# Ledger of designs, part 282: peptides against a protein of PDB entry 6IDX

Target 1, 380 residues: chain A of PDB entry 6IDX
Amino acid sequence: KELAKLSADVTFATEFINMDGIIVLTRLVESGTKLLSHYSEMLAFTLTAFLELMDHGIVSWDMVSITFIKQIAGYVSQPMVDVSILQRSLAILESMVLNSQSLYQKIAEEITVGQLISHLQVSNQEIQTYAIALINALFLKAPEDKRQDMANAFAQKHLRSIILNHVIRGNRPIKTEMAHQLYVLQVLTFNLLEERMMTKMDPNDQAQRDIIFELRRIAFDAESDPSNAPGSGTEKRKAMYTKDYKMLGFTNHINPAMDFTQTPPGMLALDNMLYLAKVHQDTYIRIVLENSSREDKHECPFGRSAIELTKMLCEILQVGELPNEGRNDYHPMFFTHDRAFEELFGICIQLLNKTWKEMRATAEDFNKVMQVVREQITRA

## One batch from the design tools (peptide; made by RFdiffusion4, then SolubleMPNN)

Design b2_p26_2_s3 (from b2_p26_2, 18 letters changed)
Fold by OpenDDE base, seed 1:
Structure b2_p26_2_s3 (fold): chain B 380 residues (1-380), chain A 26 residues (1-26)
Amino acid sequence: as target 1 above (380 residues)
Amino acid sequence: SELEEKQKKAVEAFIKWHKKMNKKSF
């Protein structure tokens, strides 16, 4: 207890470290000796002293043994552990993940996001905060090949549902520290869109062109059996497609694939359009047909609008930027849907279409409409 | 790289938040 208090002082910490005091603390944890009266209290103070000493940055985190890591991970994985030990164990794991790539690798083998979910289903907000902080540390430190696996674990309805129901919709105010961790989680998850945002469409890729053709099919041939493979369209069929791509509001009516060669938003705009067309088909068809049937120069160009809106949403959500200290602004919608970005796009494209009509906009007013829509999105 | 420098700054921000949270909780 006195050691835990004194460990916050840098002068004491320096002298205690010079006497190999950290090694003694690590051995106490490694021994796992439950035989002492007040073991839980002693262990909680030992973990506090260890964390405070390590936070001075005098000793490398790489000094910790695999046995120590396994004991700390064991306290996080056991359901009957004292709350004080659990909280400090989560904090120590987060610090290990942040300070060492070698420790990250070892911890990622010993613990799963699934095990951390149980610590979100509690009434203690500090435990919930440290559990999300550890998840965020694991996400930040994950190699590129592992980031998608972690994202897929977040896209699992279970984690999002638990955060939504036990954290966001909890019977208590969200503290600034929890709001920051929810912001961080949102930013790290939206950064997975960066690859698609920076992917140029290849105008020669037939599979990518078939997606644009599917957008046309859903809008204009909704009752046509998909079994009519886009065979070698006659010149009349190419001319028909050029008209349909104009009605879809693409800038390049001859080759709409060229509209997706600009990065950002690249292929991410096409992903959003395809999601809208498949998941919200009635909304997609309505938006396209309402604008394709107009001959009054007040047509909202869907294709151009979808591309520029996707780019705008990437800018607003800071896609490709790492989370900043002191921010705590998160969107609850991020935790309500598996594909929260595409759902946000689907809401915002309807807002854009409505705003275009209300302004009685023409193609010349496009940038003015986009500015008004940006203000509406950023105030929501 | 510029990306590595951004990642380093993010890690430093996380460590700073962690240290601040620990001082408040323990």
Scores: peptide ipSAE 0.383, ipTM 0.894, DockQ to the pose 0.824
Fold by OpenDDE base, seed 4:
Structure b2_p26_2_s3 (fold): chain B 380 residues (1-380), chain A 26 residues (1-26)
Amino acid sequence: as target 1 above (380 residues)
Amino acid sequence: SELEEKQKKAVEAFIKWHKKMNKKSF
């Protein structure tokens, strides 16, 4: 207990480290000897002293043994561990993951996200905070080849649902520290969109062109009897599609693929449009047909609007940026749906279409409409 | 690289948060 308090002092820490004091503490943990009176309290203070000593940055985290790592991981994986030991063990594992890539690899083999999820189902918000912090550390330190697996593990309905139900909708007010970890998790999740945001459309890729054709089909052929025989000459068909792409509000109505060559938002805008068209088909068709039937110069160009809105959402959500210190602004909505970004796009494109009508906007007012929509989204 | 520098800054921010949380919790 006194050692744990004194270990916060850098002068004491330096002297204690020079006396191999950290090695003594690590051996106490490694021994696992439950035979001492007040073992749990002694172990909790040993773990506190170890963490405070290591936090001075005098000793490398790479000095810890695999036996020590396994013992700490054992305290996190065991269901009947003292709360004080569990909390300190989560904190030590987070520190190990953050400070050493070699320790990250060892910890990622010993601990599953499923084990950490069990610590989110408890009523202790400090344990929940350290469990999310460790998940975030593992996510941040994941190599590129494993980052998508961590992404998929977060996109798994289970982690999202547990955070929503046991943390966000919990009976306790969310502390600033938990709000920060939820913000971090949100930012790391949005960084998975960066690849698609930075992917340029290839105008020669037939599969990507077929997606644009599918957007046209959903908007205009869903109401037309499929009996219109494909027999009208290739030129009439090209002229028809050019008209349809103009009605869809693409800037390049001759070759809409060119509208997706700019990054950001690249292919991410096309993904959002396709999601809207397939999942919210009635909303998509209504927005497209309402603007395509206008001859009054007040048409809202859907294709252009969808691209610029996707770019704006990426800017607002800071897609491709890493988490900043001191931020705690998380959006509960991103924990409500598996495809929360595409659902947000679907809400915001309706807001844009409404705002365009209310402003009686023309193509010249496009940037003003986008600015008003930005202010509406950032205040919500 | 610019990416490596961004990752380094993020790790530094995480470590700083962790140290602040530890001092509050322990």
Scores: peptide ipSAE 0.382, ipTM 0.893, DockQ to the pose 0.809
Fold by OpenDDE base, seed 3:
Structure b2_p26_2_s3 (fold): chain B 380 residues (1-380), chain A 26 residues (1-26)
Amino acid sequence: as target 1 above (380 residues)
Amino acid sequence: SELEEKQKKAVEAFIKWHKKMNKKSF
């Protein structure tokens, strides 16, 4: 207890470390000796002292043994561990992950996100905060090849739903520290969109062109039995498609694929459009047909609007930016849906279409409409 | 790389948050 208190002092820490005191603490943890009276309290103070000593940055985190890592990971993975030990063990694992790529790799082998999820299902917000902090540290330190797998594990309905139900909708106010970790998790999750945001459409990729054709089909052929497609000559089809792509509001009516060659938002805009068309088909068809039936030059160009809105949302959400210190502005909405970005797009595209009508906008007013929509989104 | 530098800055921010949280919790 006194050691743990003194370990916060840099002078004491320096002297104690120079006396190999930290090695003694690590060996105490490694030994797992449960035979002592007040073992849990003593272990909690040992872990506190260890963490405080290491936080001075005098000793490399790489000094810790695999046995020590396994012992700390054991305190996080075992059910019914003392809350004080669990909290310190989560903090130590977070520090290990942050400070060493070698320790990250070892910890990522010993701890699953599923084990950390169990620590979100508790009433202790500090435990929840350290569990999310460790998740965020693991996410941040994940190599690029594993980031998508971790992302998929985070995008698993389970983690999102548990955070929503046990953290955000918990019986306690969200503290600043938890709000920061939720913000961090949100930013790291949105960084997964960066790849798609920076992916240019290949106008020669038939599979990508088929998505654009599917957007056309959903908008204009949704009531037409697919059986009627076979007969009209290729040239009449091209001319028909050019008209349809104009009605869809693409800038390039001849080759809409060219509209997705700009990065940002690249393919992410097409993903959003396809999501809207498949998941919110009635909303998509309504928006497209309301504008395609107009002859008054007040048509809202859906394709162009969807692209520029996707870009705007990426800018507002800071897609591709890493989490900043001191930010705690998380959006609970992003924890309500698995595809929260695409759902936000679906809300915002309706807002854009409404704003376009209210402003009685023409194609010349496009940038003014986008500015008003930006202000509306950022105030919501 | 610029990405590695951004990642390093993020890690430093996380470490700073962690140290601040530990001082409140322990």
Scores: peptide ipSAE 0.378, ipTM 0.892, DockQ to the pose 0.817
Fold by OpenDDE base, seed 5:
Structure b2_p26_2_s3 (fold): chain B 380 residues (1-380), chain A 26 residues (1-26)
Amino acid sequence: as target 1 above (380 residues)
Amino acid sequence: SELEEKQKKAVEAFIKWHKKMNKKSF
């Protein structure tokens, strides 16, 4: 207890470290010797002292043994551990993950996200905060090849649902520290969209062109009797598609693939459009047909609007930016759906279409409409 | 790389948050 309190002082810490004091503390944890009177309290103070001493940055985190890591991971994986030990063990693991890539690799082998999820199903918000902090540390330190797998594990309906139900919709007010960790998790989750946001469409890729063709099919062929035989000559077909792509509101209605060569938002805009067309088909068809039937120059160009809206949403959500210290602005809606970004796009494209109509906008007003929509989204 | 420097700054921010949280919790 006294050691834990003194370990906060840098002068004491320096002298204690020079006396191999950290090695003694690590050996106490490694020994697992439950034979001591007040073992749980002593262990909690030992872990506090260890963490405070290591936080001075005098000793490298790489000094810790695999046995020490296994003991700390054991305290996190065991269902009946003292809350004080659990909290400190989560904090130590987070620090290990943050400070050492070697320790990250070892911890990522010993601890599953599923084990950390159990610590979210508790009423103690401090335990929940450290559990999410450790998840965030693991996500931040994950190599690029494993980031998508971690993301898929986090995007598992289970983690999101548990955070929503046990943390966000919990019976207690969210503290600033938890709000920060939820913000961090949100930012790290949206950074997975960066690859698609920075992926240029290849205009020669037939599979990508087939997606644009599917957008056209969903919008215009859904009412057409299947009897329109594929036999209209290739030129009439090209001319027909050029008209349809103009009605879809692409800037390059001859080759819509060219509209997706700009990054950001690249292919992410096409992903959003395809999601809207497949998941919210009635909304998609309505938006396209309402604008395609207008001859009054007040048509909202869906394709152009979808691309610029995707770019705007990436800017608002700071896609590709790393989380900043002191921010705590998280959006609860992003925990309600697996494809929250695409759902947000679907809401915002309807808002854009409404705002365009209300403003009686023309193509010349496009930037003004986008500015009004940005302000509406940022205030919501 | 610029990406590695951004990642390093993020890690430093996380460590700073962690140290601040530990001082409040322990």
Scores: peptide ipSAE 0.384, ipTM 0.895, DockQ to the pose 0.848

Design b2_p26_2_s4 (from b2_p26_2, 16 letters changed)
Fold by OpenDDE base, seed 4:
Structure b2_p26_2_s4 (fold): chain B 380 residues (1-380), chain A 26 residues (1-26)
Amino acid sequence: as target 1 above (380 residues)
Amino acid sequence: SAAAEKQEKAIEAFRKWHKKWRKKSF
C-alpha cells in the first residue's frame, strides 16, 4: 500500500527503478505466488505500484515478459477474480497495448473478444469502462487491414447491443469517463468508413457498374425476373437506361459511375444506396418512384441527394478524424444497429425527401434543402 | 507519415486520459 502510494512520486519511482524494484514486482506477478493469490489486496497494490512506476516513462514497456502478460491476461479471464485485481489488470493490458506494438500483438493473441465482452455484462461501471478502454486501445493499435475484422468479430459477439443494454440503459448514470470511452468507440468505428469514403469508383469496373444497374433493377424492374442479365443492349436499351438514370436522379445520366468519382464520399455513397435498396427495399422504391413520377419540376434527385447526404454525414460524424481527449458526446443510436451508419443514412434520406416536399423545392433549391437537413440532423 | 503522427498523437491522448482516470479510480 505504501509502495503503491509512493510510486506516484517521480523521485521515489526513479530511485526504486534504479534499485531494480520494477523487476522485483514483475517477478512477484510472474511467479504466480500462492502468497499473492491468497492476499488479493497485496496483489492489487503490487499491480497499482507497477502501473504508477511505468507511468513515469522511465522503463520501456518492451521489458515486460510473455509470462507477465499471461498472468495479467489470466486475471482478466478468471471468472472469480477480485474486482480490484480485474480493474488493475485491464488497466495494465490497455497500457501495454498503447505503449508497445510488440505487446499489442501478444495481447491480441491472448485476449478473446468474448472475454472483453463478458466484462461489459456486469453492474460495475468502472470495470465496464476499463473493458471499453481496452477495446478502444486494441482498435487504435490494430493494423489498418485488421480493424474491420476486429469490428466484425465484435459485431458477431453483439458488442453494440450489450453496451446498449448493460451500459447505456443501465440503472446507473453514465459517468464522464464512460461517456468518453463510448465516444471514442463511436469515432474509431466510424473511421472504418474512411477507406470507402476515399475510394473513387472506377467507371471501367464491371462489378461496380453492376451495382448501379442493380439499383436501377430494384427501382424499376422489381416485379421482373432477375434472369434478364443486361445483355448487349441495343441503342434503344442504352437510351432507356439513360432515362432510368435520370429518373434515379444521377447528375450524369449517361454514365452514373462518374457521380461516384468524387471523394469524399466516393464508393461509400454507393454502399449506402445499395444497403437502402436491399435492406429497406420498400422505402427505396417509394422514394425513387415518388420522385420519378413527378413532372412538376419538384422531383428530388435521389442519386445526387444520396451522394451529398453521405458526404454531409461524413462531415457531421467527422469520419477520418481521430478522437480528442475533451469530448464525451456519443450517440446512443450508434449502439442500436451493427450497420448504424447505413441505418442513419436511411433515416436521413427520408428526412431529406420529406423536407424537399415541404419546401416545394426545385433543383435550384438543392443547396438550401441540404442546409436545412444539416440543421435538422445536427439538432436531433 | 502525417497519418502516423496523427495516430501517435491519439495514442498519447489515450495514455494521458488513462493516467488521469486511474488516479481517480484507484
Scores: peptide ipSAE 0.310, ipTM 0.883, DockQ to the pose 0.727
Fold by OpenDDE base, seed 2:
Structure b2_p26_2_s4 (fold): chain B 380 residues (1-380), chain A 26 residues (1-26)
Amino acid sequence: as target 1 above (380 residues)
Amino acid sequence: SAAAEKQEKAIEAFRKWHKKWRKKSF
């Protein structure tokens, strides 16, 4: 206990490290001695002293043996562990992940997503916070190619619903520390959208053009009697599609693919439109048809609105920005659905369409409508 | 790269915050 307290002092830590004190502590943990395992308090203070000593940055985290990592990971994986040991073990693993890429790799192999999620299903908010902190550390240190795999693994293990039910809807007030970890997890997850946000549509890519054609099909052919077969002439078909793309509210009625060449929001806007059209088909069709039947210049251009709204949501959510230490603002909605961005888009596009109608807007009022919608979203 | 430097700064920020938080929880 006194060692753990003194280990927070840099002078004491320097002298103790120079006396090989940290090596003795690591070897005690590595040995798995029955003495330390039977005296949870002694082990907890040993782990505290180790972490406080390492937090001075005098000794490299790369000195830590694989045996030590396995012992610490063992304390996290054991179903019956003292809370004080578990808490310190999670904190040590987090520190290992943050301080060393080599330790990150070893820990990512030793610890399962299921083990981390089990520590969210407890009543202790400090354990929950350390578990999310370790998740966030692993997510931050993951190679770019592995971040999506990790997010998919979390979705498959229902991480969001578990956080929602056991953390956010828990019987305890959310502490600032937990709110920060939830904010970080939100930011790191929304940053997976950055690639799509920065991907330009290729107007020559047929697969991408087929998505735009599918948006047209869902809007106009789903209710059309199959007897309205588009007239046999290729030119009549192109002219018909130009009319349909105008009714969809694209800026480029001849080649809507050109509207997705601007980054941000690039292909992410098309992803949102397709998600809305497939998952919320009735809402999509209603929004498109309500505006396509108007010849009064009060039509809300869906395609243009969807693109600019996607860009606005990326700006509001700070997509591509790394999490800041001082922030604790998280959206509970993020934890209600795995496709939370696309669901937010679906809510906001309805709000935009409503606001457009209420303002009796024309195409000239577009920027004013977008400003009002921004204010509505940021106040909610 | 500028992205790698930004990430390293964020990790260092995290490390400092977590160190400060641990001192309150231990």
Scores: peptide ipSAE 0.309, ipTM 0.881, DockQ to the pose 0.733
Fold by OpenDDE base, seed 1:
Structure b2_p26_2_s4 (fold): chain B 380 residues (1-380), chain A 26 residues (1-26)
Amino acid sequence: as target 1 above (380 residues)
Amino acid sequence: SAAAEKQEKAIEAFRKWHKKWRKKSF
């Protein structure tokens, strides 16, 4: 207890480290579980002292043994661990992940997503906060190629619904510290969209053009069997498609793929349109047909609107920006769906279509409608 | 790279936040 308190002092820490004191603390942890049943309080103070000593940055985190990591990970995986030990163990693992790439790799192999999620299903908000903090540290330190795998694992393990039910809809006010961790998780998850946001469509790629053709098919040929292969385009069929792409509200009616060559939002806009068309088909068809049946100058161009809305949502959500210290603004909606960005797009495109009608807008009013919609989204 | 510098800046912000929060929680 005194050691844990004194370890916060840099002068004491320096002398204690010079006496190999940190090695003694690590060995106490490495000696294992027999100490836990009889000396939980002593272990909690040992872990506190270790963290306070390491926080001075005098000793490299890379000095930590694999045995020590396994013991700390063991305290996180055991169901009957003391809350004080669990809290400190989560904090140690997080600090290891943040301070060492070598320790990140070892911890990512030892700790399962399921174990971290189990610590969200508790009444203790401090434990929940440390669990999300460790998730966020692992997500931040993950190689770019592994971040999507982690996000998929979170979806598969229902991380968002668990956070929603056990944290956000819990019987306790959300503390500032938890709100920050929820904000960070939101930012890191939305940053997975950056690649698609910066991916330029290739107007010569047939597979990408087939997605635009599928949008046309869903809107206008919903009852037609998919058996008519897209390849049999007679000249009459090409002229028909140009009309349909105009009705879809693309800027380039001849080659709609050109509308997706601007980054941002690049291919992410097409992903949102395809998601809307497949998951919310009735809403998609309604929006397209309501505007395509208008021969008055008050048609809302769906394709153009979807592209500019996707760009605007990326700007509002700061896609590609890393989380900032001191921000605690999270959207509860982010935790309602695994595809929260696409669902937000689906809500906002309906809002845009409604606002366009209410304003009696024309194509000349497009930018004014987008400004009004931006204000509506940022106030919600 | 600018991306690596942004990432290191974010990691440092995390480290600062955690140090501040631990002092309040422990």
Scores: peptide ipSAE 0.315, ipTM 0.884, DockQ to the pose 0.785
Fold by OpenDDE base, seed 3:
Structure b2_p26_2_s4 (fold): chain B 380 residues (1-380), chain A 26 residues (1-26)
Amino acid sequence: as target 1 above (380 residues)
Amino acid sequence: SAAAEKQEKAIEAFRKWHKKWRKKSF
C-alpha cells in the first residue's frame, strides 16, 4: 500500500528502479505465488505499484516477460477474479498495448475479443470502462490490414448491442470516462470509412459502373431480375440511361461515374447510395420517384444530394481524424447498428428531401438547403 | 508519415487520459 502510493513520486520511482525494485515486483507476479493469489489486496497493490513505476517512462515496457503477460492475461480471462485485480490487469494490458508494438502482438494472441466483451456484461462501470479502453487500445495499435478484421469481430460478437444494453441502457449514469471511451470507439470505427472516402471512382471500371446501373435498375425496374443484365445498349438505351441518370439527380447525367471522382467523399457516397437502395429499397424508390415525377423545377437531385450529404457527414463526424483527449460526445445511434454510418445517411437523406420540399427549393437553393440540413443534423 | 504522427498523438492522448483516470480509481 505504501509502495503503491510512493511509486507515483518520480524521485522514489527512480531510486526504487535503480535498486531493481521493479524486477522484484515482476518476479512476484510471474511466480504466481499462493501468497499473492490468496491476498487479493496485496496483489492489487503490487500491480498498482508496477503500473505507477512504469508510467514514469524510466524502464522500457519491452523488458516485460511473456510469463508476466500470461499472468496478467490470466487475471483478465478468469471468470472469478477479484475486481481490484481485474481493473489493474486491464489497465496494465492497455498500457502494454499503447507503449509497445511487441507487447501488442503478444497480448493480441493471448486475449480474445470475447473475453473483453464478458467484462462489459457487469454492473461495475469502471471494469466496463477499462475493458473498452483496452479494446480501443488494441484497435488503435492494430495494423491497417487487421483493423477491418477487428471491426468484423466486434459485429460477430455483438459488441455494439452489448454496450447498448449493459452500458448505455444501464441503470447508472454514464461517467465522463466511459463517455470518452465510447467516443473513442466511435471515432476509430468511423475511421475505417477513410479509405472509401478517399477512393476515387475509376470511370473505366466496369464493376463500379455496374453499381451505378444497379441504382438505376432498383429505382426504375425494381421487379426486374438483376441477372438480366440489359444486353449491349442500343443508342436508344444510352439515351434512356441519360434520362434515368438525370432523374436520379446526378450532376453528370451522361457519365455519373464522374460525380464520384471527387475526394472526399469518393466511393463512400456510392456505398451509401447502394446500401440505401438494397437495405431501405422502399425509401430509396420513394425519394427517386417523387423527384422524377416533378416538372416544377423543385425536384431534389438525389445523386448530387447523396454525394454532398456523405461529404457533410464525414465532416461532422470528423472521418480521418483521430480521437482527441477530453472529447466525450458519442452518438447512441452508433451502438444500434453495425452499419451505423449508412443508417445515419439513410435518415439524413430523408431529412434533406423533407427540408428541400419545406423550403420549396430549386437547384439554385442547393447550398442553402445543405446549410439548413447541416444545422439540423448538428443540433439533433 | 503524417498518419504515423497522427497515431502517435492519439496514443499520447490515451496515455494522458489513462494517467488522469488512474489517479481517481486507485
Scores: peptide ipSAE 0.319, ipTM 0.888, DockQ to the pose 0.763; fails the geometry check

